# Designs tried in a protein design run: peptides against a protein of PDB entry 4CIC. Part 199

Target 1, 148 residues: chain A of PDB entry 4CIC
Amino acid sequence: KVSTKGHYGVQAMFDLAQHFGEGPVSLKSIAERQGLSEPYLEQLIAVLRKAGLVKSVRGAQGGYILAREPRDIKVGDIIRVLEGPIAPVESVSQDDPEHSLKFDFSVTKSVWEKVKKSIEEVLDSITLADMLKDAEEAQMAQGYMYYI
Target 2, 147 residues: chain B of PDB entry 4CIC
Amino acid sequence: KVSTKGHYGVQAMFDLAQHFGEGPVSLKSIAERQGLSEPYLEQLIAVLRKAGLVKSVRGAQGGYILAREPRDIKVGDIIRVLEGPIAPVESVSQDDPEHSLKFDFSVTKSVWEKVKKSIEEVLDSITLADMLKDAEEAQMAQGYMYY

## One batch from the design tools (peptide; made by RFdiffusion4, then SolubleMPNN)

Design b2_p26_8_s4 (from b2_p26_8, 10 letters changed)
Fold by OpenDDE base, seed 4:
Structure b2_p26_8_s4 (fold): chain B 148 residues (1-148), chain C 147 residues (1-147), chain A 26 residues (1-26)
Amino acid sequence: as target 1 above (148 residues)
Amino acid sequence: as target 2 above (147 residues)
Amino acid sequence: LKPGLLDGNGNDVGEEKVEDPAFELA
């Protein structure tokens, strides 16, 4: 499962992509549009900013903007920044050193590595520009359903 | 991420696959070989048994056996039994009804559906028989490194 | 004194333990 952090991070980045070229967007406006708490969004944006995916603009019309064009930001980039490396299995907490015999069953590990690779390939194949295009296509399709 | 439950469930099922045709295996022996606690394994096996992936055999040589051949059990079958439907995103707890405006952002949801489909395809492409074959190939490769 | 994450208004937004939801493929 993608964490709530990853999910909302993608939503926030997609909101910034929708406003790309329009100037800085306030955290409040992103939070309102995406159904996020502003404090939670502040934490997400801080991480994304530190990773160089977003920029803060100062001033009366200040806020946040994508640091790169939507085509140059993959969903996988967002997830890796927020969650770290895509891990298909929870790290079994090493808290019980005697029973945490990581029987590194090479075979079971290989299954999870296949899952990891598949997730990475999907998330790295989707840019914010692809998401913008999909949104535009969906809006056009809805517009046609009201005229029929 | 596959939960610890899914991970250990696959390990336990793989252990049963390695002993398929040799008769019933005790939970204790599975737990020892897989580095699992016996109580935890009992919970996993209970779920797997209820789903019809394993059978309990009674008697002095009793224990557990796969209910089907290793080729007829996908990793995806094990995961679905233990974890339910593969969900790529945690369900945002609807606990705050006012802020849980599920902005059903169709576009972001579509990203996660693509991830889900990809995971399902991988897990449904791998059987316990494939895992047995991979183990055998790995053992053969290690044997060749010692010569 | 771990520097609290100050919000844009200088308020200490407490460590909401965002439990790093492990990517549970539930």
Scores: peptide ipSAE 0.026, ipTM 0.762, DockQ to the pose 0.101; fails the geometry check
Fold by OpenDDE base, seed 3:
Structure b2_p26_8_s4 (fold): chain B 148 residues (1-148), chain C 147 residues (1-147), chain A 26 residues (1-26)
Amino acid sequence: as target 1 above (148 residues)
Amino acid sequence: as target 2 above (147 residues)
Amino acid sequence: LKPGLLDGNGNDVGEEKVEDPAFELA
């Protein structure tokens, strides 16, 4: 599962992508559009800013912008920033050190590595620009259904 | 991420696959080989048994066996039994009903559906028989490095 | 030094234990 953090992070970044080139967007406006709490969004944006995915703009029309073009930001980049390395299995090693899974059964590990690779390939194949395009196509399809 | 439950469930099922055709395996022996607590394994096996992936054998040589051949059990089947449907995103809907993600942004949902599909395809492409084969190949490769 | 949650003013607002939703694939 993608964490709530990853999910909302992608939503917030997608909102910034939709406004890319229009200037800075306020956190309040993002929170309202995405149905997020402003305090929660502040935490997400702080992490994304530190990672260089977003920039803060100061002034009366201040807010946030994407630090790169939507085509240069992968979904995988957002997830890695917010959640760290994509791990298919929780490292059981942290909570019970005594139940060190001594048997790193190479075979079971290989299953999870295949899953990891598959997730990474998918998330690295999708940019914010691809998401924008998909949104435009979906809107056009809805528009055509109203004209028929 | 696969939960600890899913991870250990696959390990336990793989242990049963390694002993398939040898008769019933005790939970104690599985727990010892897999580094699992016996009580935890009992909970996993109860779920797997209820789903028809394992059978209990009674008697002095009692224990558990796979209910189907290793080739007829996908990793995806084990995960679905233990964890339910493979969901790429936690349904945020349970904890704060007011913060219902109203914006099921079709686009963000489509990203997660692509991830889901990819995970399902991988897990459904791997059987316990494939895992057995991979284990045999790995053992052979280690054996050849010592010669 | 646990990185404290800094508010917009740089104050440590304390660990709200956002339980790291570990990527449960479940």
Scores: peptide ipSAE 0.025, ipTM 0.756, DockQ to the pose 0.114; fails the geometry check
Fold by OpenDDE base, seed 2:
Formats: C-alpha cells, structure tokens, sequence
Structure b2_p26_8_s4 (fold): chain B 148 residues (1-148), chain C 147 residues (1-147), chain A 26 residues (1-26)
C-alpha cells in the first residue's frame, strides 16, 4: 500500500500539474478540489517544496506551482520524497541483539527486493504528464459516452 | 509494503517448504528458526490452515505441513490469504460522509492499479519451490566462498 | 504516527514494535 501521505501527495501534485502554466495555485483551492484538509496539504507541500518538486510564489496571486514540468516529475519521485525509499518490508530493527538468529533469509529478502524493484519500475515509468494525458483521454471517453 | 503478517507468513511458509516431505513440523521449531513468537505463529498458521495452504497433523510427531507442494504455492497466494486482496492504496474509509467529494480521480486510481498489477505479477511469479531453489543456490555460493 | 502492526482489516494489533515497512502492501 502507498501511504495516505503518498496517495494524497500524488493527488496534490497532479492537481498542480493540471494547473501547470496557469500560474500559482492556492493550497485552499487544491484542498477543495482534492478533498484534503488544508493543514494536511500544508505539511505535504512543505515536504515537496523542500525536495524541490514544488515552488512557492509570493504576491497577490501567490501560491504553489510545480518546480519542474509535469514530464520531468515521476510518480516515483513524489513517493520517494514523501515516504523515503520504497521499501517492500520494514527492516526489523537490528536492535534486539538476543534475536541475533535473524537468519538474514536472503531468499525472503530477495522476494521483497523483487517486489520493490517492480514497484519502482512502475512508479518511475509514470510521469505527471502521463497522468495528464490519461485524464484527457478519460474525459474524452466520457464525453463520447454522453453523445452516443 | 508487505505487512509484518505477510512477511512472517511467507517466512513461516518457507520454513514449512524447507521441511516438505520430512513430516510435520512443530510451531515451536518454526518459531525458533524464524525468530517468531509462537503465539503469533499460531495465529498465522490458523489463517493459513483455514485457507488450505497448511495442514495440521495429529499424533506424537504432530505439527504442520504444507497442504500442497511448494511449486503449487505462490507467494501471492500466501499474501492474499493473510492480507486479502493486494491493495496498493488503503481505501480511505468511506465512512466520513462529509468528505464525499472523493473525486474518484480515475487517473490517480489507475496509477495505483498499475502498481497493484505489478506487485501481483511479481508475487504470483514466485513459488515456494523457486524460493527453495534460490536458497540452495545461495548456500552453494556461500560454500564456494569458503573454499 | 508510529506504523503499527496492521491486521488484514487495518487494525493496529498492539503487539511488539516491529517497524512496518514504508510501502504497506495490504
């Protein structure tokens, strides 16, 4: 599962992608469109800004913009920023020395590494531009279904 | 992330696969080898047994065995039994009616569906027999490094 | 929020703090 943080982070970044080139978007407007709490979105945007995925614009029309073009932001980039490295399994804390018989079951670890790699490949294959295209295609398909 | 339940479930099933054909394995012995609590393992085994992945054997040499050959048990089967359907995103509980403006963002959903599919494909491509083979290969490789 | 051991229903099963990996596959 992608965390709620990752999910909403991608959703917020996608909203910013939909408005890319239109100027700064307010957090309030993103929150309203995406069904997010504004305080929660502030936390997400702060992280995304620190990572250089989002820029803050000051002024009367202040808000946030994507720091890069939608094609230059992968879903994987967003997830890594918000959640850190994609880990399929938490490292059971090494701190319990008595359970030293943590057989580093290289084999079970290898299963999770394969899962990790697969997730990374998928998330790194999808850009915000791909998501925009998919949205446009979906809107066109819906438009055609109402005209038939 | 695979839940701790999924992780330990795969680990326990792999232990049973390593002993496949040797007869029933005690929960205690699995717990000791895998670094699991016996009570936790009892819960996992109960679920796995109910799903027909594990069999209980009664008697003086009682314990658990795989219900199927290691080649006939996918990692995906274990995960689905323990965790249910692989969901890439937690369904934010629909129970908050005020947040009804869950725009079913078909596009964001599609991203997670792609992730789901990819995970399913990986987990369904790996059997306990594949894991056994990988373990044997790893042991051989370690054996060659000591020589 | 400390990632708790979530059961298959998403309930935090209050057992020992095995840190749950970042990407939950439920």
Amino acid sequence: as target 1 above (148 residues)
Amino acid sequence: as target 2 above (147 residues)
Amino acid sequence: LKPGLLDGNGNDVGEEKVEDPAFELA
Scores: peptide ipSAE 0.025, ipTM 0.767, DockQ to the pose 0.150; fails the geometry check
Fold by OpenDDE base, seed 1:
Structure b2_p26_8_s4 (fold): chain B 148 residues (1-148), chain C 147 residues (1-147), chain A 26 residues (1-26)
Amino acid sequence: as target 1 above (148 residues)
Amino acid sequence: as target 2 above (147 residues)
Amino acid sequence: LKPGLLDGNGNDVGEEKVEDPAFELA
């Protein structure tokens, strides 16, 4: 599962992508549109800002913007920033040295590495620009269904 | 992340696959070989048994066996039994009905559905027989490096 | 609420603090 943090982070970044080129967006407006608590969003945005995915704009109409174009931000980049490296299995920190039978679970580990790689490939194949396009296509499809 | 439950479940099932055709394996022996607690393994095996992935054999040399051949058990089957359907995102049970703005996050949802599908495809592409083969190949490769 | 490990009787045995795996493959 993507954490709630990752999920809401992608939502917030997508909201910023929808407003890309329109200037700074307030956290309040993002929170309202995305159904997020403003305090939680502040924490997410702080991390995303520190990672250079978003920029803060100061002033009366201040807020946040994407730091890069939507095409240059992968979903995988957002997830890695918020959650760190995609780990398919918790490393059981076998901090208990005694039962550190390093059973070379190489085979089982390889299964999880394949899962990890697959997730990374998917998330790295999707940009915020792809998400924008998908949203536009979905809106057009709905519009055409009402005219038929 | 695969839950610890899923991870250890796959390990236990793989251990049973390695002993497939040798007769019943005791939970104790699986626990020892896989570095698992026996009580935890008992819980996992109970679920796997109920799902028909393993069989219990009674007797003095009783224990557990795979209920099907290793080729007929996918890793995805084990994970679905132990964890249920692969959900890429926790459904925020918006049990708070007031802020149930059903924002049709259709686009964000589609991202997670793609992740889900990808995970399912990977896990359903790997059988216990494939894992056995990979283990044999790894052992042979280690053996040849020592010569 | 992560369902805890249920004991053989279906009782929630305590929070093994499985650290909230960022990516839980459910």
Scores: peptide ipSAE 0.027, ipTM 0.760, DockQ to the pose 0.153; fails the geometry check

## One batch from the design tools (peptide; made by RFdiffusion4, then SolubleMPNN)

Design b2_p27_1_s1 (from b2_p27_1, 12 letters changed)
Fold by OpenDDE base, seed 3:
Structure b2_p27_1_s1 (fold): chain B 148 residues (1-148), chain C 147 residues (1-147), chain A 27 residues (1-27)
Amino acid sequence: as target 1 above (148 residues)
Amino acid sequence: as target 2 above (147 residues)
Amino acid sequence: DEETLRLNNIYDEKTKKYVEVTKEELE
């Protein structure tokens, strides 16, 4: 499962991708468009910036930009930055040691590794550029539905 | 992500698969072999029984058995019974309504649907019989490493 | 809380650990 953090991180990065080449975007504008709280977005963007996925631009027209082209940012890259390695099984919190996932059951481990690999393959196959294309196609399809 | 509940449910079902055809297995014996608490296992088995994946056998040699052959039980079936539909994104706990996943972002939703489909395909491609086979192959491989 | 830590930390692939983002790195 992708966390809320991962989900909103992908949304924020996608918003930046939609504005790629238009210059810096303010956090406020991203928050408004994506329906995110600005303080929460500040935390996400900070993490993404440190990971080198986003750049801060200073000045009167300052804000944030993608640090790389949308084609060079995978959804998997965003998720790994925000959530760490894709874990197919929720780690039992250290607070319940009695229910510690004894991952040592080799056969069940192999099942979860297959799930992990599958998730990684999907997330690494989707770039922000692919998402932009899908959005454009969806808008065109909706535009056609309103004209029919 | 699969929860601890899903993980242990798969372990318990796999233990029952290993004993399939040998008769009923006690919860105590499953708990001991799988390193689970018996009370926790009772809860899991109750859900699995209600879903028709496990049968209870009464009597002196009573316990639990798989309700179907290992080949007819997918890992996906177990996970869906214990966790519900495979959700690719964690639902924001009801405790933070301000951070409710507005899943209405169509493009991100499509990404998560692809992830969901991929997880489902994997989990639905693996049966308890496949897991039994993998365990046998692993034991044979370990046996060959000791020689 | 491990969840709060996950919210505020970046995963460093080199160290295989979550690294806290310092406020200075956020500015």
Scores: peptide ipSAE 0.022, ipTM 0.758, DockQ to the pose 0.038; fails the geometry check
Fold by OpenDDE base, seed 1:
Structure b2_p27_1_s1 (fold): chain B 148 residues (1-148), chain C 147 residues (1-147), chain A 27 residues (1-27)
Amino acid sequence: as target 1 above (148 residues)
Amino acid sequence: as target 2 above (147 residues)
Amino acid sequence: DEETLRLNNIYDEKTKKYVEVTKEELE
């Protein structure tokens, strides 16, 4: 599962991708368009900036830009930065130390590793450029529905 | 992500698969082999029984059995019974109702639907029979390392 | 908790650890 943080991080990065080449975008404008609180977005952007996916631009027209071209940023890169490695199973809460017999059943572990690999393959196959293309195609399809 | 409940459910079902055809297995014995608390396992088994994946056998040698052959039970079936539909994104905790602007960005939703589909395909491609085969192969490989 | 760490920190691929985002790095 992708966390809410991962979801909103992809949303924010996609917003920056839509404005790539147009100059810096303010956090306020991203927050408004993506329905995020500005303080929450500030935390997300800080993380993404530290990871080198986003750059801060200072000045009167300051804000944020993608640090790389949309084609060079995978959804998997965003998720790994925000959430760490894809974990197919929720970590057993440490609350019951006695019964946390991690029966590392090699077989059940293998099932979850297959799930992990599949998620990674999907997320690493999708770039922000692919998402931009999908958005454009969706807009064109909507435009054609209004003319029919 | 699969929850702890899903993980333990698959473990318990796999234990029952290993004993398929041998008769009923007690919850106590499953709990001991799988490192689960018996009360927790009882809750899991109740759900799995209600879904028709497990049968209860009454009597002195009572316990539980798989309701179907191991080849007819997918890992995905177990997960869907215990957790419901595979959700690729954790449900936004209801705690901030004002900012839960579910911007259902169609594009981001499409990404998560692709992830969901991928998880479903994997989990629906693996049966308890496949897991039994993998376990047997692993045991054989270990046996060959000792000789 | 590990969840709070995940929510508030960056994963450093080099160290394979979550690194706390300091306010100074936000600024």
Scores: peptide ipSAE 0.023, ipTM 0.771, DockQ to the pose 0.038; fails the geometry check
Fold by OpenDDE base, seed 4:
Structure b2_p27_1_s1 (fold): chain B 148 residues (1-148), chain C 147 residues (1-147), chain A 27 residues (1-27)
Amino acid sequence: as target 1 above (148 residues)
Amino acid sequence: as target 2 above (147 residues)
Amino acid sequence: DEETLRLNNIYDEKTKKYVEVTKEELE
C-alpha cells in the first residue's frame, strides 16, 4: 500500500506541476490547495528537495518549483523517494518474532514479486505530465456537461 | 501492501493445495511446514473455512482440505477474504484527523485506481494450481543443478 | 482474545463489511 506520505507527496508534486513555468510556489499555497498541513508539507518538500525532484527559490517571491519537467518525473520516482522500494508485503516488524516472515517460501515470494513488478510498471508509466493531461481532459468533460 | 495475514493465508492455502486429493491435513502439520504458530493458523483457517475456501473433516484422520480444486482458487480470492478489497493507499485511520485522506482529488485517485486494477489483475491471474506448477518447475530446476 | 477476534474478521463482499467470527463459530 502507498502510505499517506506517498499520497500527499504525489499531490504536492502534482500541484507544483500545475504551476510549472509560472515561477516559485509557496508552501502555504500548496498546503491550502491540497488540504495539507503546512508543517507536514515542509517535511515532504524537504525530502523531495534532497532527492532533487524539487528546487527551492529564495527571495520575496520565493518558494518551490519542480527540478525537472513534468514529463521527466514519474509517479514511481516520487513514491520511491518518499517510501523507498515498493514492497508488496508489509515487513513484519521484528517485534513479533512469532509472526516474522522468516519463511522465504520461494513460490509465495514469486507471487509478491509479480505484484511488485506490476505496481512498479504502473507507477513508472505515469508522469506528472500524464496527470496534467488527465486533469485537463476532466475539466473539459465537466465544462461540456454544463453547456448541455 | 499485503498484510502478514494475507501472506500466511496464501502459504496455508498453498500447503493444502500441495496435499489436495491426499485427504485431510492437520493444522499442526501445516503449521510445522509453513513455519506458522498453530494458534495463528487456527484463526486463519477459521476465516478461510467460513469463506468456503476450506472444509473441515471430522474423525481420527480429521483436518482440513481445500473446498475447491486448486485451479478454482485464485490468490486474489484468498487476499480478498483475509484483507478485504485491495486498497492501494493505506486508509488513514480516523485517529489522525489532520492526515485523513479527505481529498478525493480525482487525478490522484485515478493513479491509485490504476494501481489497484493492476494488483487485482495479477492476483486474479494466479491460481493455486499455477503455484503448484511453479513449485514443480522449481524443484526440477534444482534437481538438474545437482547433476 | 481481542487480537484473536480481529484475526477472525472476514470481508463480506455482499455487505461490504468486515464480519467478525464469533468464538462459537470457531468451535
Scores: peptide ipSAE 0.024, ipTM 0.748, DockQ to the pose 0.020
Fold by OpenDDE base, seed 5:
Structure b2_p27_1_s1 (fold): chain B 148 residues (1-148), chain C 147 residues (1-147), chain A 27 residues (1-27)
Amino acid sequence: as target 1 above (148 residues)
Amino acid sequence: as target 2 above (147 residues)
Amino acid sequence: DEETLRLNNIYDEKTKKYVEVTKEELE
């Protein structure tokens, strides 16, 4: 599962992709458009910036921009930065000795590895550019429904 | 992500698949082989029984059996019974107003739906019979490394 | 808690709800 952090991170990165080439976007404007808390968004953007996916622009019209073109940023890259490696099974905290996945049952592990691989393949196949295209197509489809 | 419950449920069902056709297996024996707590396993088996994936056999040699052949039980069926629908995103509890996924952002939703579909396809493509076959192949491969 | 509910309940796909397993069904 993708955490709330991962979900909001993808939303914030997508908002920056929609404004790519228009200059720096303020955190406030992203927060307002995406329905996010500005303090929470600041934490997300700090991590994404450190990972080199976002750049900070200083000044009166400062804010954030994508560090790369939308086509060069995969959804999988965003998720890995925010959540780490994709884990198909919830890690039982090592501190609960009764529920530690102590049994490295090789066959069940293989099932979860297949799930992991599948998730990675999907998330690595989707770029921010693909998401932009999907948004444009959805807007056109809505426009056609109002003209009929 | 699959929960610990889902993981242990698949392990327990796989243990029952390994003994399919040999008669009822005690919860104690499953717990010992799979490294599970017997009380925890009892709760899992109860859920799986109610869903019709497992049958209880009463008597001195009583225990549990698969209700269907291993080929007719998908990993996806086990997970859906134990965890519900595959959700690609952690549901923010409706009660945390700061973190509620309030914005039904259609494009991000589409991404997660693709992930969901992919997980479902994988889990629905794997049966307990496939897992049995994989276990046999792994045992043979280990045997060849020792000769 | 939601975790305890998940442990004792089965998801009913028809109702799209978790259905409590009665103690009588556990025996």
Scores: peptide ipSAE 0.024, ipTM 0.757, DockQ to the pose 0.020; fails the geometry check

